# Peptides against a protein of PDB entry 2L9B: the designs that were tried, part 97

Target 1, 91 residues: chain A of PDB entry 2L9B
Amino acid sequence: ANFLSQKFPELPSGIDVNINMTTPAMMISSELAKKPKEVQLKFLQKFQEWTRAHPEDAVSLLELCPQLSFVTAELLLTNGICKVDDLIPLA
Target 2, 91 residues: chain A of PDB entry 2L9B as posed
Amino acid sequence: ANFLSQKFPELPSGIDVNINMTTPAMMISSELAKKPKEVQLKFLQKFQEWTRAHPEDAASLLELCPQLSFVTAELLLTNGICKVDDLIPLA

## One batch from the design tools (peptide; made by RFdiffusion4, then SolubleMPNN)

Design b1_p30_6_s2 (from b1_p30_6, 10 letters changed)
Fold by OpenDDE base, seed 1:
Formats: sequence, structure tokens, C-alpha cells
Structure b1_p30_6_s2 (fold): chain B 91 residues (1-91), chain A 30 residues (1-30)
Amino acid sequence: as target 1 above (91 residues)
Amino acid sequence: LDLRPLFGPPIASTPISASDIIKMFKELLE
């Protein structure tokens, strides 16, 4: 098992998508968009709570999963939580 | 919902860093 599966055993096993990052990220985003907005927001809130409780693990997860960072940004935009210009580098 | 594409091998880096996403959560979802 790779580092990701060992450190985050509750996450599903990943698949290797032989396309650029944009397509699979958009696929996940579109699937989430089929859920009610309340469900999408709850998903973001739960992820936020987890990142607050586990900041070191959150950094590791997002560094290992750039697709997740992209999807998170997409969800923030599509739910009107942030603007495009808010996603410029913050650090 | 099939989340497996998110947790496969990294396909490419993103201009939005891990720290940026975490900061966005703290600033926009409070």
C-alpha cells in the first residue's frame, strides 16, 4: 500500500485516470453538482471541520491529491462561496 | 458517487496549493 492509503485508510482506493487533471476533477464536481446544494455545502463543511481538526494531515492529503484541491476550488466557485479572483495564490 | 479519480496517482499539479485551500476554508466557510 502506498503512503496515501496507509495514512488515510478510510479513503477509497484511487484509480489511475489516463487523462489530464481537469477532466476527472470536473467529473467529480459535476457528480457532486447533481446533489442538492445543501448536501454540497455539508460536504464542504465536513471537509473544513476535518482540516481544522487535522491540519497536518490536511496538508498531506491535499499535497498528495491535487485533484482534490481542484475539486474543492470548483465546489467553492459553483456554490458561490468565493469568486474566481479569490483563488489567486494566497501564500 | 465515485470518488476514486480524486485519490489515484496525481495527474498534475494545480496552481492552488494545499495551504491555499486550507486558508480558503478558514476564511470563506466560517
Scores: peptide ipSAE 0.265, ipTM 0.800, DockQ to the pose 0.040
Fold by OpenDDE base, seed 3:
Structure b1_p30_6_s2 (fold): chain B 91 residues (1-91), chain A 30 residues (1-30)
Amino acid sequence: as target 1 above (91 residues)
Amino acid sequence: LDLRPLFGPPIASTPISASDIIKMFKELLE
C-alpha cells in the first residue's frame, strides 16, 4: 500500500525528476523566499505542529519523500532558524 | 510552485534520517 496516496490523497502527484536532491529544495525554498518572512515562518510552525501531532505519519512521510527533509532543512537555514553547524551532527 | 518533485520516488539513501530531521526541526523551533 502506498502511504502517500492513502494518507495524503490531496497532495499533488509525484514525479521522478532527474535532478539531485538539492535541486528540489532549492526550487521550493526559492519560491517560498518570494513570500513574506511571516508566511515562511508560519509554514514552518504549522509543519512543526503537524509533526508533533502526527509523529509517526511525519516519519513515514519523510521516509517516502526524503526531498521534504532537504526542503525543511533549507527553509530552516534560509530563515536563520539554524546554522549549517546544526546539521552536521545529523549527517 | 511545483511540489511534484517532493513527492516522487524516494531515494535509496539520505544523508539525514527522517527521525533526525524531525528531532532537529522540533528542537530548533522551541
Scores: peptide ipSAE 0.270, ipTM 0.803, DockQ to the pose 0.040
Fold by OpenDDE base, seed 5:
Structure b1_p30_6_s2 (fold): chain B 91 residues (1-91), chain A 30 residues (1-30)
Amino acid sequence: as target 1 above (91 residues)
Amino acid sequence: LDLRPLFGPPIASTPISASDIIKMFKELLE
C-alpha cells in the first residue's frame, strides 16, 4: 500500500487520468452538479467539518491530492458561495 | 460518484497552498 492509502484508509483507491489538473476537477464537479444542491452543500459541509477536526491531515490530503483543491474551489463557485475574484488573491 | 480521479497520482502542483485553501474554505462556509 502506498502512503496515501496508508494515511487515509477510508478514501478510495485513485486512478491516473494522465491529463491536466483542470480536467479531473471538471469531471468531479460535473458529477456533483448532477446531484441536488442540498447534496452538494452537505458534501462541502462535511468536508469543512472534517478539515476542522483534522487540520493537519487536511493539509496533507490537499498537498497529496491537489485535484481536491480545484474541485473544492469549483463547488464553491458553482454554488454561489464565492466569486472568482475571491480566489484570485490566493493564486 | 466516482471520486477516483481525485485520489490518483498528483499530476501538477497548485499555486494556492493547501493551508490557504483550507482557510478560505472554512471561512466561506461559516
Scores: peptide ipSAE 0.263, ipTM 0.802, DockQ to the pose 0.040
Fold by OpenDDE base, seed 2:
Formats: structure tokens, C-alpha cells, sequence
Structure b1_p30_6_s2 (fold): chain B 91 residues (1-91), chain A 30 residues (1-30)
């Protein structure tokens, strides 16, 4: 019906949470933290591969679902893939 | 894994643009 579901039909229906940068990131990071690190890394790797193959769609997805940006950053930080300093140039 | 919070109503704003986070994401994982 809406643009998001039409453009990305494979995504699950969303739920309304507190609309801030913290809640979605914390929820997803918490759930992922319950998984082995290998699973967390595989998730990031698959997402990275998809962004490589579909860079414009990836931009569109993140623009439509900006909470993904915070989740991505959170996962990168918690898995030691980047430091806070790595985010400074982008802030 | 419950990913539904990622696809609910969008947060009001982000300090990092979509293009920048993708660029960083790709560079850090490559």
C-alpha cells in the first residue's frame, strides 16, 4: 500500500515504538546480542553485501527507515568493528 | 530476531545521512 511496503515487499510489517534513536537500536542490538557473535557478523556481512549490490536501494531504505542507521552504528560499535572516532567525520 | 522496530514509524531525524552511513558501513566491513 505505502511506498515502503511496495518498494521493499520482503520487509516485515513494522511496529510502533518510542520514536527516537535509542529505542529501536537498543531493541535490535539487545536481541542480536543474544546470538553468537558469528551470527551478528553474518547479519552485518549480508547487509553489507546487499548494500554493495543495491546501493541506491540501500540509501532509499535508510532514508525511509532512518532507525536502521542507528542500529547499524550500534552493531558496528558493539562488535568492535569501529570506534566512536570513526563516526565523527560523518556526524 | 524481531526486526519490526526497524520498520515502524521513522524516527524524526538522524545526524548521519543514509549515504554516509552506507559508505562507512561498506568501508568498515570490506
Amino acid sequence: as target 1 above (91 residues)
Amino acid sequence: LDLRPLFGPPIASTPISASDIIKMFKELLE
Scores: peptide ipSAE 0.275, ipTM 0.807, DockQ to the pose 0.041

Design b1_p30_6_s3 (from b1_p30_6, 10 letters changed)
Fold by OpenDDE base, seed 1:
Structure b1_p30_6_s3 (fold): chain B 91 residues (1-91), chain A 30 residues (1-30)
Amino acid sequence: as target 1 above (91 residues)
Amino acid sequence: LDLRPLFGPPIASTDITAADIIEMFSELLS
């Protein structure tokens, strides 16, 4: 098993979306945006807490799933938690 | 909600990196 399947067995099995990242990520973000703000914030909160508790695993997860980074950024922006200027590439 | 696209094969991106998200979370928790 690859790293994702081994380390994060609770995650859903991924599918290959043979299009650019923007389209599927924006689709997921759009669907999440239809949920109540409470649900969106709960998702961000739990992901944030997990990231803090498992920083090394978080880096590995986000590197292997860059789509997740894009969706997370969209949720942060749409909920007014950060500004576009805050998402400046660090590397 | 089908989240499977988020966990499929990596799709390269030059706009947002893992470090960017980790840093943002650190700033939000500060």
Scores: peptide ipSAE 0.334, ipTM 0.816, DockQ to the pose 0.039
Fold by OpenDDE base, seed 4:
Order: sequence, then structure tokens, then C-alpha cells
Structure b1_p30_6_s3 (fold): chain B 91 residues (1-91), chain A 30 residues (1-30)
Amino acid sequence: as target 1 above (91 residues)
Amino acid sequence: LDLRPLFGPPIASTDITAADIIEMFSELLS
């Protein structure tokens, strides 16, 4: 197994999405958008709580899976939690 | 919910770092 699977064995096997970062973000955001807003917010809150409880693992996960960073930003935008201007310094 | 696209081979990106996401969580969801 690769480093990702060894470090995070509970995560599902990934698939190759090599068009751009927007594609996986749109795919996941679209699926989550089918759920109630409460479910979407709970997803973000649980992810936040996990990053607080596991800061070093969170850094490793986000560095190894930049798609996760992109979809997280997308969910923050679509739920009105952050504004477009909040992402400008990240570009 | 198929989350597999999140965990495939990384797509090269310098726009959003791990630190940026963690900082955004702290500032926006606290």
C-alpha cells in the first residue's frame, strides 16, 4: 500500500481525477448539495473538530490530498461561511 | 456519497495550502 493508505487506513481507495482541482470539488459539492444544509454544516463542523484534535494528521492529510482542501473551500463558499474575498489571499 | 475523488493521486496546486484550510476553520467556524 502507498503512504496514504498506511497513514490513513480508514479512508477509501482513491480514484484518479486529473482534469483540474475544480472537478473533484464540484463532484463532492454536488453530492453534498443533495443533502440538507444541516448535514453539510455538520460535515464541516466534524472536519473542523477532527483537525483541531489531530493537527499533525490534518496537515499530512491535506498535503497528501489537496482535493480535500479544494472541496472544503467550495463548501465554505456555497454555505455562505466565507466570502470570495476571503479566498483571494490564498490564490 | 463517493468520496474517492478526494483521495486519488494529488493534483498539483499551490493555491490552497493545508495551513490555509486550518486557518480558515479557526477563523470562520469558531
Scores: peptide ipSAE 0.344, ipTM 0.822, DockQ to the pose 0.041
Fold by OpenDDE base, seed 5:
Structure b1_p30_6_s3 (fold): chain B 91 residues (1-91), chain A 30 residues (1-30)
Amino acid sequence: as target 1 above (91 residues)
Amino acid sequence: LDLRPLFGPPIASTDITAADIIEMFSELLS
């Protein structure tokens, strides 16, 4: 099983992230996990603010850096901001 | 925080799109 399947076994089989994308995402999320939860949340909040202010740039960034999407999803899950069911429609 | 690993070769994926993340931000973060 790949990283995503092992860490989030409750995810449907239809959600499959390439290992080449999960590797850098795992590295970043691991480093962020060493920071206080307040720092992790602040990162998400600032990223949200930036995406709202710069929607076209945000789309470009996330399309060019799909690893960031995975990192974001993982941070949302690990901090209890969303549940696995919230990710099912993304498959 | 070193974010450089995020900027390796981009890997195409349809699992989570840019639109999905932006939508999640709108709905889940205050």
Scores: peptide ipSAE 0.334, ipTM 0.811, DockQ to the pose 0.045; fails the geometry check
Fold by OpenDDE base, seed 3:
Formats: C-alpha cells, structure tokens, sequence
Structure b1_p30_6_s3 (fold): chain B 91 residues (1-91), chain A 30 residues (1-30)
C-alpha cells in the first residue's frame, strides 16, 4: 500500500500538493540549486548508486513520486550533465 | 528545504517515466 513509509521511514511526511507537477519540482530544484555544486553532484551520484543497488525500489519510488523525476532532470540540466536536447525525447 | 512535495501523492504525468530517468543515469553518469 504505502511503499514510501514502509521502505523509506526516514523520509519526511509527504504533502498533497494540489498544483501541477512543475511547480513543486521547480521549488525543490531551486532550493537544491542554492547548495554548492559539489553537493548537487554528490546527490546525483548517490541517487544513481542507489538506483543501481535497488532497481526495483527505484522504479517504485519514481512511479509513486514522479515529481522526483523532474527534479532529477533539472539537476542534470543545471549541472551541465545533459543538454535540453537530451530531454526532448522524454517529453 | 521542504522536501514534502517530493513525497506526496503521485501527480499524473506522461512526460518523464521512471525508465527514462534510469536510462539517463546510465548514459550520462556512467
């Protein structure tokens, strides 16, 4: 039922944001952008490593929290890891 | 840093899928 609370008990309680997906994604991305680039890169690296180690959980998490996908994409873009052209096929 | 919006109920979208993100990681950060 509640995959997040069971698998990730240390995560903060979620809230129902009754707005479009881009708004919360942009908000969180902007907060992360205030952190040093090294911190942002480390976050991406840790997230990648986690997805490799837990592929089933990664799929479940991203399906339950699709806003996380947009945040991740924005971080990849803002850190110069990908270009806008790389995201075109995704949307 | 308010992370609560990330972990709320899913917001319907067909733009980016879980598979897309995983593929991006493998191709761009490998």
Amino acid sequence: as target 1 above (91 residues)
Amino acid sequence: LDLRPLFGPPIASTDITAADIIEMFSELLS
Scores: peptide ipSAE 0.286, ipTM 0.796, DockQ to the pose 0.040; fails the geometry check

Design b1_p30_6_s4 (from b1_p30_6, 9 letters changed)
Fold by OpenDDE base, seed 4:
Structure b1_p30_6_s4 (fold): chain B 91 residues (1-91), chain A 30 residues (1-30)
Amino acid sequence: as target 1 above (91 residues)
Amino acid sequence: LDLRPLFGPPIPSTDITASDIIKMFADLLS
């Protein structure tokens, strides 16, 4: 098992997709976009709750899986929870 | 929902960091 699987054993094994900046995120966000907004929000809420409960692990996960950061931001944008301008000051 | 792409090899770095996402959750979903 790789480091990711050891550190986060409850996560599914990853698959290699085109290492484009947005491709993995677009794949996930497009599938989630087919679900009701309530489902999309529930996903975000569960992820938020986990990050709050496990802040150190959350940082590690997001560093190891930058695509997760991108998809999260994309879902926030597409659901109107934030604006593009909300992202700029955070960097 | 196939989440496996999220946990594959890391994509090239973006301007969105771990801290950015955490801040977004704190500010927008609190």
Scores: peptide ipSAE 0.242, ipTM 0.793, DockQ to the pose 0.040
Fold by OpenDDE base, seed 5:
Structure b1_p30_6_s4 (fold): chain B 91 residues (1-91), chain A 30 residues (1-30)
Amino acid sequence: as target 1 above (91 residues)
Amino acid sequence: LDLRPLFGPPIPSTDITASDIIKMFADLLS
């Protein structure tokens, strides 16, 4: 097992879609868009709670899986939780 | 829900960092 699987054994094995930054985000956001809005929000809420409870692991996960950061931002935008301008000060 | 693309080989670096996501959660999803 690679480092990611060892550190985060509860996560599924990854697949290589492509090296384009937008493809994973679009793929996951598209799949989530098929679910009710409540499911999408619960996903974000539970991920938020986990990051608050495990900040060091969260940083490691997001650094190792930048796709997850991109998808998270995409979901926040898609659900109207934030606007594009809200991201500018954070960049 | 197939989440496997999230955990494959890392995509090229982006301006969105771990710190940015954490700040977004704190500021926008509380």
Scores: peptide ipSAE 0.241, ipTM 0.793, DockQ to the pose 0.040
Fold by OpenDDE base, seed 2:
Structure b1_p30_6_s4 (fold): chain B 91 residues (1-91), chain A 30 residues (1-30)
Amino acid sequence: as target 1 above (91 residues)
Amino acid sequence: LDLRPLFGPPIPSTDITASDIIKMFADLLS
């Protein structure tokens, strides 16, 4: 099994989306926006905690799923956690 | 919550790296 299947067997099967940075981020952000802000923040917090506890796996995950990086950035913006200027180094 | 877009075919490579995201977590969420 590949990394994703081994480490995250519960993950859903991926679907094709427009191969740009904004479409996946928009889709996930839109779905998360339907949830209370507390749920959105908990998602970010749990993901943060996991990345800190498993830095090597986190790097692998984000490299294999670059959509997740853009979604994360989008969620940080939409929740007012960061400013657009904070993303300049990522642009 | 439909997370399927996160795990589809990878989007084209960009300047955003795993390290950048992890650093943003450290700087902005804590």
Scores: peptide ipSAE 0.209, ipTM 0.776, DockQ to the pose 0.040
Fold by OpenDDE base, seed 1:
Structure b1_p30_6_s4 (fold): chain B 91 residues (1-91), chain A 30 residues (1-30)
Amino acid sequence: as target 1 above (91 residues)
Amino acid sequence: LDLRPLFGPPIPSTDITASDIIKMFADLLS
């Protein structure tokens, strides 16, 4: 079994959104953006807490699911937590 | 919310890495 199935058996089975490179992540970002700000912030907080508690697993998860990295970055930008200039050192 | 696209086959590599996201959490959401 792969890392995702072993560590996160509760996660849904993935689907192949076989379109352009950014569409899958943008679709999820768009749906999350429709939810209340409180829900978006709660998601970010819980994900942050989990990454702090499980740094190695977090790296593995984000490497295996780059869509999640894109969605997270979009949420940070959209909610004004991160500015475009803040991403320059990360580029 | 259908989260299945997040866990499907990986999209092509982007300018955003796992370490970048973790660093953003540490630096911006602390």
Scores: peptide ipSAE 0.225, ipTM 0.784, DockQ to the pose 0.039

Design b1_p30_7_s1 (from b1_p30_7, 13 letters changed)
Fold by OpenDDE base, seed 4:
Structure b1_p30_7_s1 (fold): chain B 91 residues (1-91), chain A 30 residues (1-30)
Amino acid sequence: as target 1 above (91 residues)
Amino acid sequence: SLPKQYYVDYLPKFDPRKLLELLTKKLEEF
């Protein structure tokens, strides 16, 4: 295991996606929508706090698991915290 | 569950630093 895998050993391996039936984005959005709003907001809060305390680790985490970037963006958007225009320049 | 890493290429991509900056900025507005 590399350093990043050692730093975040509890990251799940993930699951397959039948791209004939859905998309990875749709799958993530669906899974997130199953969580209560309070849980979604608490996740964002805790992730924000952790990012403030460990900014470079947070960057490393998103580089290791880019899916979390989409998760974060989706939660910001669906909870009305940011607008689509806020995400466009983040390419 | 989240998709495997293989499917990252099928997701919209964001600059990690800029996204995290947005996260911190927007939540502070509340």
Scores: peptide ipSAE 0.602, ipTM 0.883, DockQ to the pose 0.607
Fold by OpenDDE base, seed 3:
Structure b1_p30_7_s1 (fold): chain B 91 residues (1-91), chain A 30 residues (1-30)
Amino acid sequence: as target 1 above (91 residues)
Amino acid sequence: SLPKQYYVDYLPKFDPRKLLELLTKKLEEF
């Protein structure tokens, strides 16, 4: 009903996590690993292009759905595009 | 699928602007 929800109506609803057996981070990493490397890289490329074109909307999206921040960081790290040292100062 | 929103507190946290800056900075490494 608010502006952010109207701007990003296709945000997924999300799923429950059994935190006794896994962590949200582990679940995300597992889900990402199921995708082909080409799909992972294409996501990063498309997100990068969209971010460059709509930087404030990109900020709004990550504020609305912080899970996507972790997705992005994990994909950058797992695909060797950034190092751990690149992520440390981003708090 | 991604975890529901109320699990965000369990994730490593990144400043959106700083993360997006990193994403764009690493453009040539894609």
Scores: peptide ipSAE 0.601, ipTM 0.881, DockQ to the pose 0.548
Fold by OpenDDE base, seed 1:
Structure b1_p30_7_s1 (fold): chain B 91 residues (1-91), chain A 30 residues (1-30)
Amino acid sequence: as target 1 above (91 residues)
Amino acid sequence: SLPKQYYVDYLPKFDPRKLLELLTKKLEEF
């Protein structure tokens, strides 16, 4: 019944990863690549707009669901919006 | 579908505020 649970009442439960065959990063990258480029860019656009309007909520979301950070970084990179060198300082 | 939350430890880590700043900055260039 805290602030985070009120703003984000139910996040997806997620799925298992066969660590012997793949990595979580590879799984995410593969799933994203199945989405049309239009859908990928629309996600980034909407996330950007939402972040501008609700910056602290966006921070809270990424703290609550860190895999969404990797999704965002991967989409920026694979769509040519940022370079690898842009991501390195964010560690 | 995304991996379960406990697999987050196996992902590259990003500072949320810095990543969101990059998101805003780079999309504005297009």
Scores: peptide ipSAE 0.598, ipTM 0.884, DockQ to the pose 0.583
Fold by OpenDDE base, seed 5:
Structure b1_p30_7_s1 (fold): chain B 91 residues (1-91), chain A 30 residues (1-30)
Amino acid sequence: as target 1 above (91 residues)
Amino acid sequence: SLPKQYYVDYLPKFDPRKLLELLTKKLEEF
């Protein structure tokens, strides 16, 4: 395993996407929406706290698992914490 | 579960550092 995989060995391998029926973004959005709002907000709060305590590891995690960046952005957006205009400059 | 890495190219992309900055900033507003 590479350095990042060793740092975050518990990350799942991921699942296939039936591209005939959905997109990766749609899949993530749908799965997130199945979680209670309190769980979504708790995740964001804990991720924020962890990021403050371990900023370098947080960057590494998102580089290792870019899907998590989309998860984070989607949760911020769908919970009204940020707007689309907040995400545009993050490209 | 999240999509396999192969499908990442199909997702909107964000600069990790900028996204994390947004995360910390926006939650502080509440």
Scores: peptide ipSAE 0.600, ipTM 0.880, DockQ to the pose 0.612

Design b1_p30_7_s2 (from b1_p30_7, 11 letters changed)
Fold by OpenDDE base, seed 4:
Structure b1_p30_7_s2 (fold): chain B 91 residues (1-91), chain A 30 residues (1-30)
Amino acid sequence: as target 1 above (91 residues)
Amino acid sequence: MEPKPYYKEYLPKFDPRKLLELLTEKLEKY
């Protein structure tokens, strides 16, 4: 059992990416677009609630899982919740 | 399971704490 699985036992398995045919960003963006808006917003709302309740655990999760950071940023943008200019200073 | 290293290499990188602050500030709580 690795650290991530121990700290977050409910974490689902990921999907492998063949970078010879696509990029992780392209694949994630494509998969997100297949989800209904309601599902996208539900994710953001639940993640926001969890972040407020457990801020340091949320930071730790994103430090280990940049794919989740990308998901969050992508959903904020595509649902009009933030603008590109809001993401620029986050580098 | 543990994320594969290519995610860290190929995805845009955001400061986790700042991104979470953006999430909490911009998404209205209902």
Scores: peptide ipSAE 0.585, ipTM 0.844, DockQ to the pose 0.653
Fold by OpenDDE base, seed 5:
Structure b1_p30_7_s2 (fold): chain B 91 residues (1-91), chain A 30 residues (1-30)
Amino acid sequence: as target 1 above (91 residues)
Amino acid sequence: MEPKPYYKEYLPKFDPRKLLELLTEKLEKY
């Protein structure tokens, strides 16, 4: 199935990561940090709104795109919206 | 072309439903 392309036609292309030079987590964190705080918060707010309206699609998206889970968790932490203790039980 | 979940084995793993619940709970007041 082509779920992601159908549901998210404007999804950007991925990029290769050389894990000998950096980790995927480090790469994602670095790219996120390049975004203004206002853009980071706007992303979380829009994602929250969409999740409320389409909860099962949101679950499917995270199942198929696990890097987005890391993005969400990282942005919640770095913007002081949640604590590390909030993420520990989510394993 | 659909993106591949390349990071599944290299990133911390979270339960999607629980993470989305956390997102909705913590941003509710914002």
Scores: peptide ipSAE 0.582, ipTM 0.840, DockQ to the pose 0.619
Fold by OpenDDE base, seed 3:
Structure b1_p30_7_s2 (fold): chain B 91 residues (1-91), chain A 30 residues (1-30)
Amino acid sequence: as target 1 above (91 residues)
Amino acid sequence: MEPKPYYKEYLPKFDPRKLLELLTEKLEKY
């Protein structure tokens, strides 16, 4: 099995995005905004903890899942944890 | 169950290591 199946065996299926009506970024941002702030912060905290424990696996995960990178950046920004200027140099 | 390739084209691109460093640095104060 691939990395995702091994590390996250119960990862749910995603949904397709109709890019004629929206963009993946817009869709993700919209779905994130539906989550309570508490849930958003809990995600960041759990992801941070997991990253500290499994740094190379975390890198591999983000390489495979750009959507998770976007989720992380978006949640940091929208919760005031980082600023736009913090994201600019991350190219 | 890998994500579809178009995500890499349509989402902003971040260096994974740099983003994870930012996550660690900024969220530590919370």
Scores: peptide ipSAE 0.583, ipTM 0.842, DockQ to the pose 0.655
Fold by OpenDDE base, seed 1:
Structure b1_p30_7_s2 (fold): chain B 91 residues (1-91), chain A 30 residues (1-30)
Amino acid sequence: as target 1 above (91 residues)
Amino acid sequence: MEPKPYYKEYLPKFDPRKLLELLTEKLEKY
């Protein structure tokens, strides 16, 4: 079993994206915007807690799933927790 | 299950360690 199967056995398969019609970033941003603010913040809080407890697993997860990096950055930005200038050096 | 490869091509890229540091530093605990 791979890392994702071990740590997240109920992880959904995800959805396809037609890059001729939209981009993965646009799709993710749209889906995030549909979530209540409370749900968005709850995700960040739980991810922060998990990262503190399992820092190397968190790094591995983001290396495997760059969409989760984008989710995290987008939620930090759109909820006013960080500024654009905070994200620029992370490239 | 694994992510589709195109996510790494078409999403903005962030250094995982630096992003996680930002998360831990900026999000306040209550």
Scores: peptide ipSAE 0.584, ipTM 0.842, DockQ to the pose 0.628

Design b1_p30_7_s3 (from b1_p30_7, 13 letters changed)
Fold by OpenDDE base, seed 5:
Structure b1_p30_7_s3 (fold): chain B 91 residues (1-91), chain A 30 residues (1-30)
Amino acid sequence: as target 1 above (91 residues)
Amino acid sequence: MEPKQYYRDFLPRFDPRKLLELLEEKLEKF
């Protein structure tokens, strides 16, 4: 099986998006905004902890799941943890 | 198309290692 199914057997399949009505980025941002700030910050903290314990798996996960990279960047930005200038060199 | 492939094709991309470095740098260490 692929890396994602083995390491994250409970990972949701996700939902489709109608690009004529919204963009993938807008959809993700909208879903994140439904979560309380405390939940958003807890996600970043748990993800940081997991990354420290599994650094190479974290890189592989982000390579395979760009949606998770976008979530991470969006949460850092919208919660004032980083600035736009911090993200520009990454893109 | 399948949702995960859709996101891979249409989302902005960030360098994974640099993004993880940013996370470590900017998020409070504990």
Scores: peptide ipSAE 0.569, ipTM 0.824, DockQ to the pose 0.553
Fold by OpenDDE base, seed 1:
Structure b1_p30_7_s3 (fold): chain B 91 residues (1-91), chain A 30 residues (1-30)
Amino acid sequence: as target 1 above (91 residues)
Amino acid sequence: MEPKQYYRDFLPRFDPRKLLELLEEKLEKF
């Protein structure tokens, strides 16, 4: 077992991606857009709560799962919570 | 290519600590 499996045993498995049809970013954005805005905001709020309680685990999770970093940034941006200029310095 | 590595190589990257700081700054606090 790797670090992720041991520290985050409740994480769900992913699904196959056809890398010849679209980019991961486009796929994630599309899937997020299918969720109601209420659900999108709820995710951010719950993630924020969890991060406050487990700050170092949150850093470790994001280091290992760039998908989750992208989800967080995308939801902040598409819901008007932050601007593109807020994300540029984070690269 | 392993799917995990594909994501790591092709997704935009954000500094984890700075992203979490932005989340704290911009998202309405409970």
Scores: peptide ipSAE 0.567, ipTM 0.822, DockQ to the pose 0.517
Fold by OpenDDE base, seed 2:
Structure b1_p30_7_s3 (fold): chain B 91 residues (1-91), chain A 30 residues (1-30)
Amino acid sequence: as target 1 above (91 residues)
Amino acid sequence: MEPKQYYRDFLPRFDPRKLLELLEEKLEKF
């Protein structure tokens, strides 16, 4: 297993992406849109709880897993929790 | 190319610490 899998054994398996059909961002956004809003918010809440308990592991996870950072930012934005202006300084 | 590498190479990047700070700031505390 790679470093990510060794450090974070509880992570779910990834999924294949057809790189000829869409961009990663569009793919993620599409998949997120399939989830009920309640599920989206629950994810953010549980992720927040976990990051509070494991702050340095959370940083490492996000550094190694850009898709999770994108999910988090996208969910904050699309659920009206943050504004675009809040994300600009993060890039 | 593995899917994980594809995402790492082609997704926008956000500063992890700043993103987590934003999450803490904006998401309701419970």
Scores: peptide ipSAE 0.566, ipTM 0.824, DockQ to the pose 0.523
Fold by OpenDDE base, seed 3:
Structure b1_p30_7_s3 (fold): chain B 91 residues (1-91), chain A 30 residues (1-30)
Amino acid sequence: as target 1 above (91 residues)
Amino acid sequence: MEPKQYYRDFLPRFDPRKLLELLEEKLEKF
């Protein structure tokens, strides 16, 4: 079952996380913060456009890759696009 | 454990459809 690779060929390989030193959330947040704000925004814009074109595939992707949900939420929050209160009811 | 389960256990969990709705609502539309 190579569903992710076949359906989403543009996905990056990702990186390992040393859970003894850093949580996955902290690692992802740190990596995102290394990107310029314009790159962060461009990611959100392209992701939004893709999800509009492929809504059910987008749901499947987020179900299989919850790290992408976290990336999306983190970028919305850290760029002031949404508030913490907007994320609470999504849990 | 499976990678997706690892992230589910150690990251905040969001309803995918509701998160996508939030993205649509809050991110400027072009």
Scores: peptide ipSAE 0.568, ipTM 0.830, DockQ to the pose 0.517

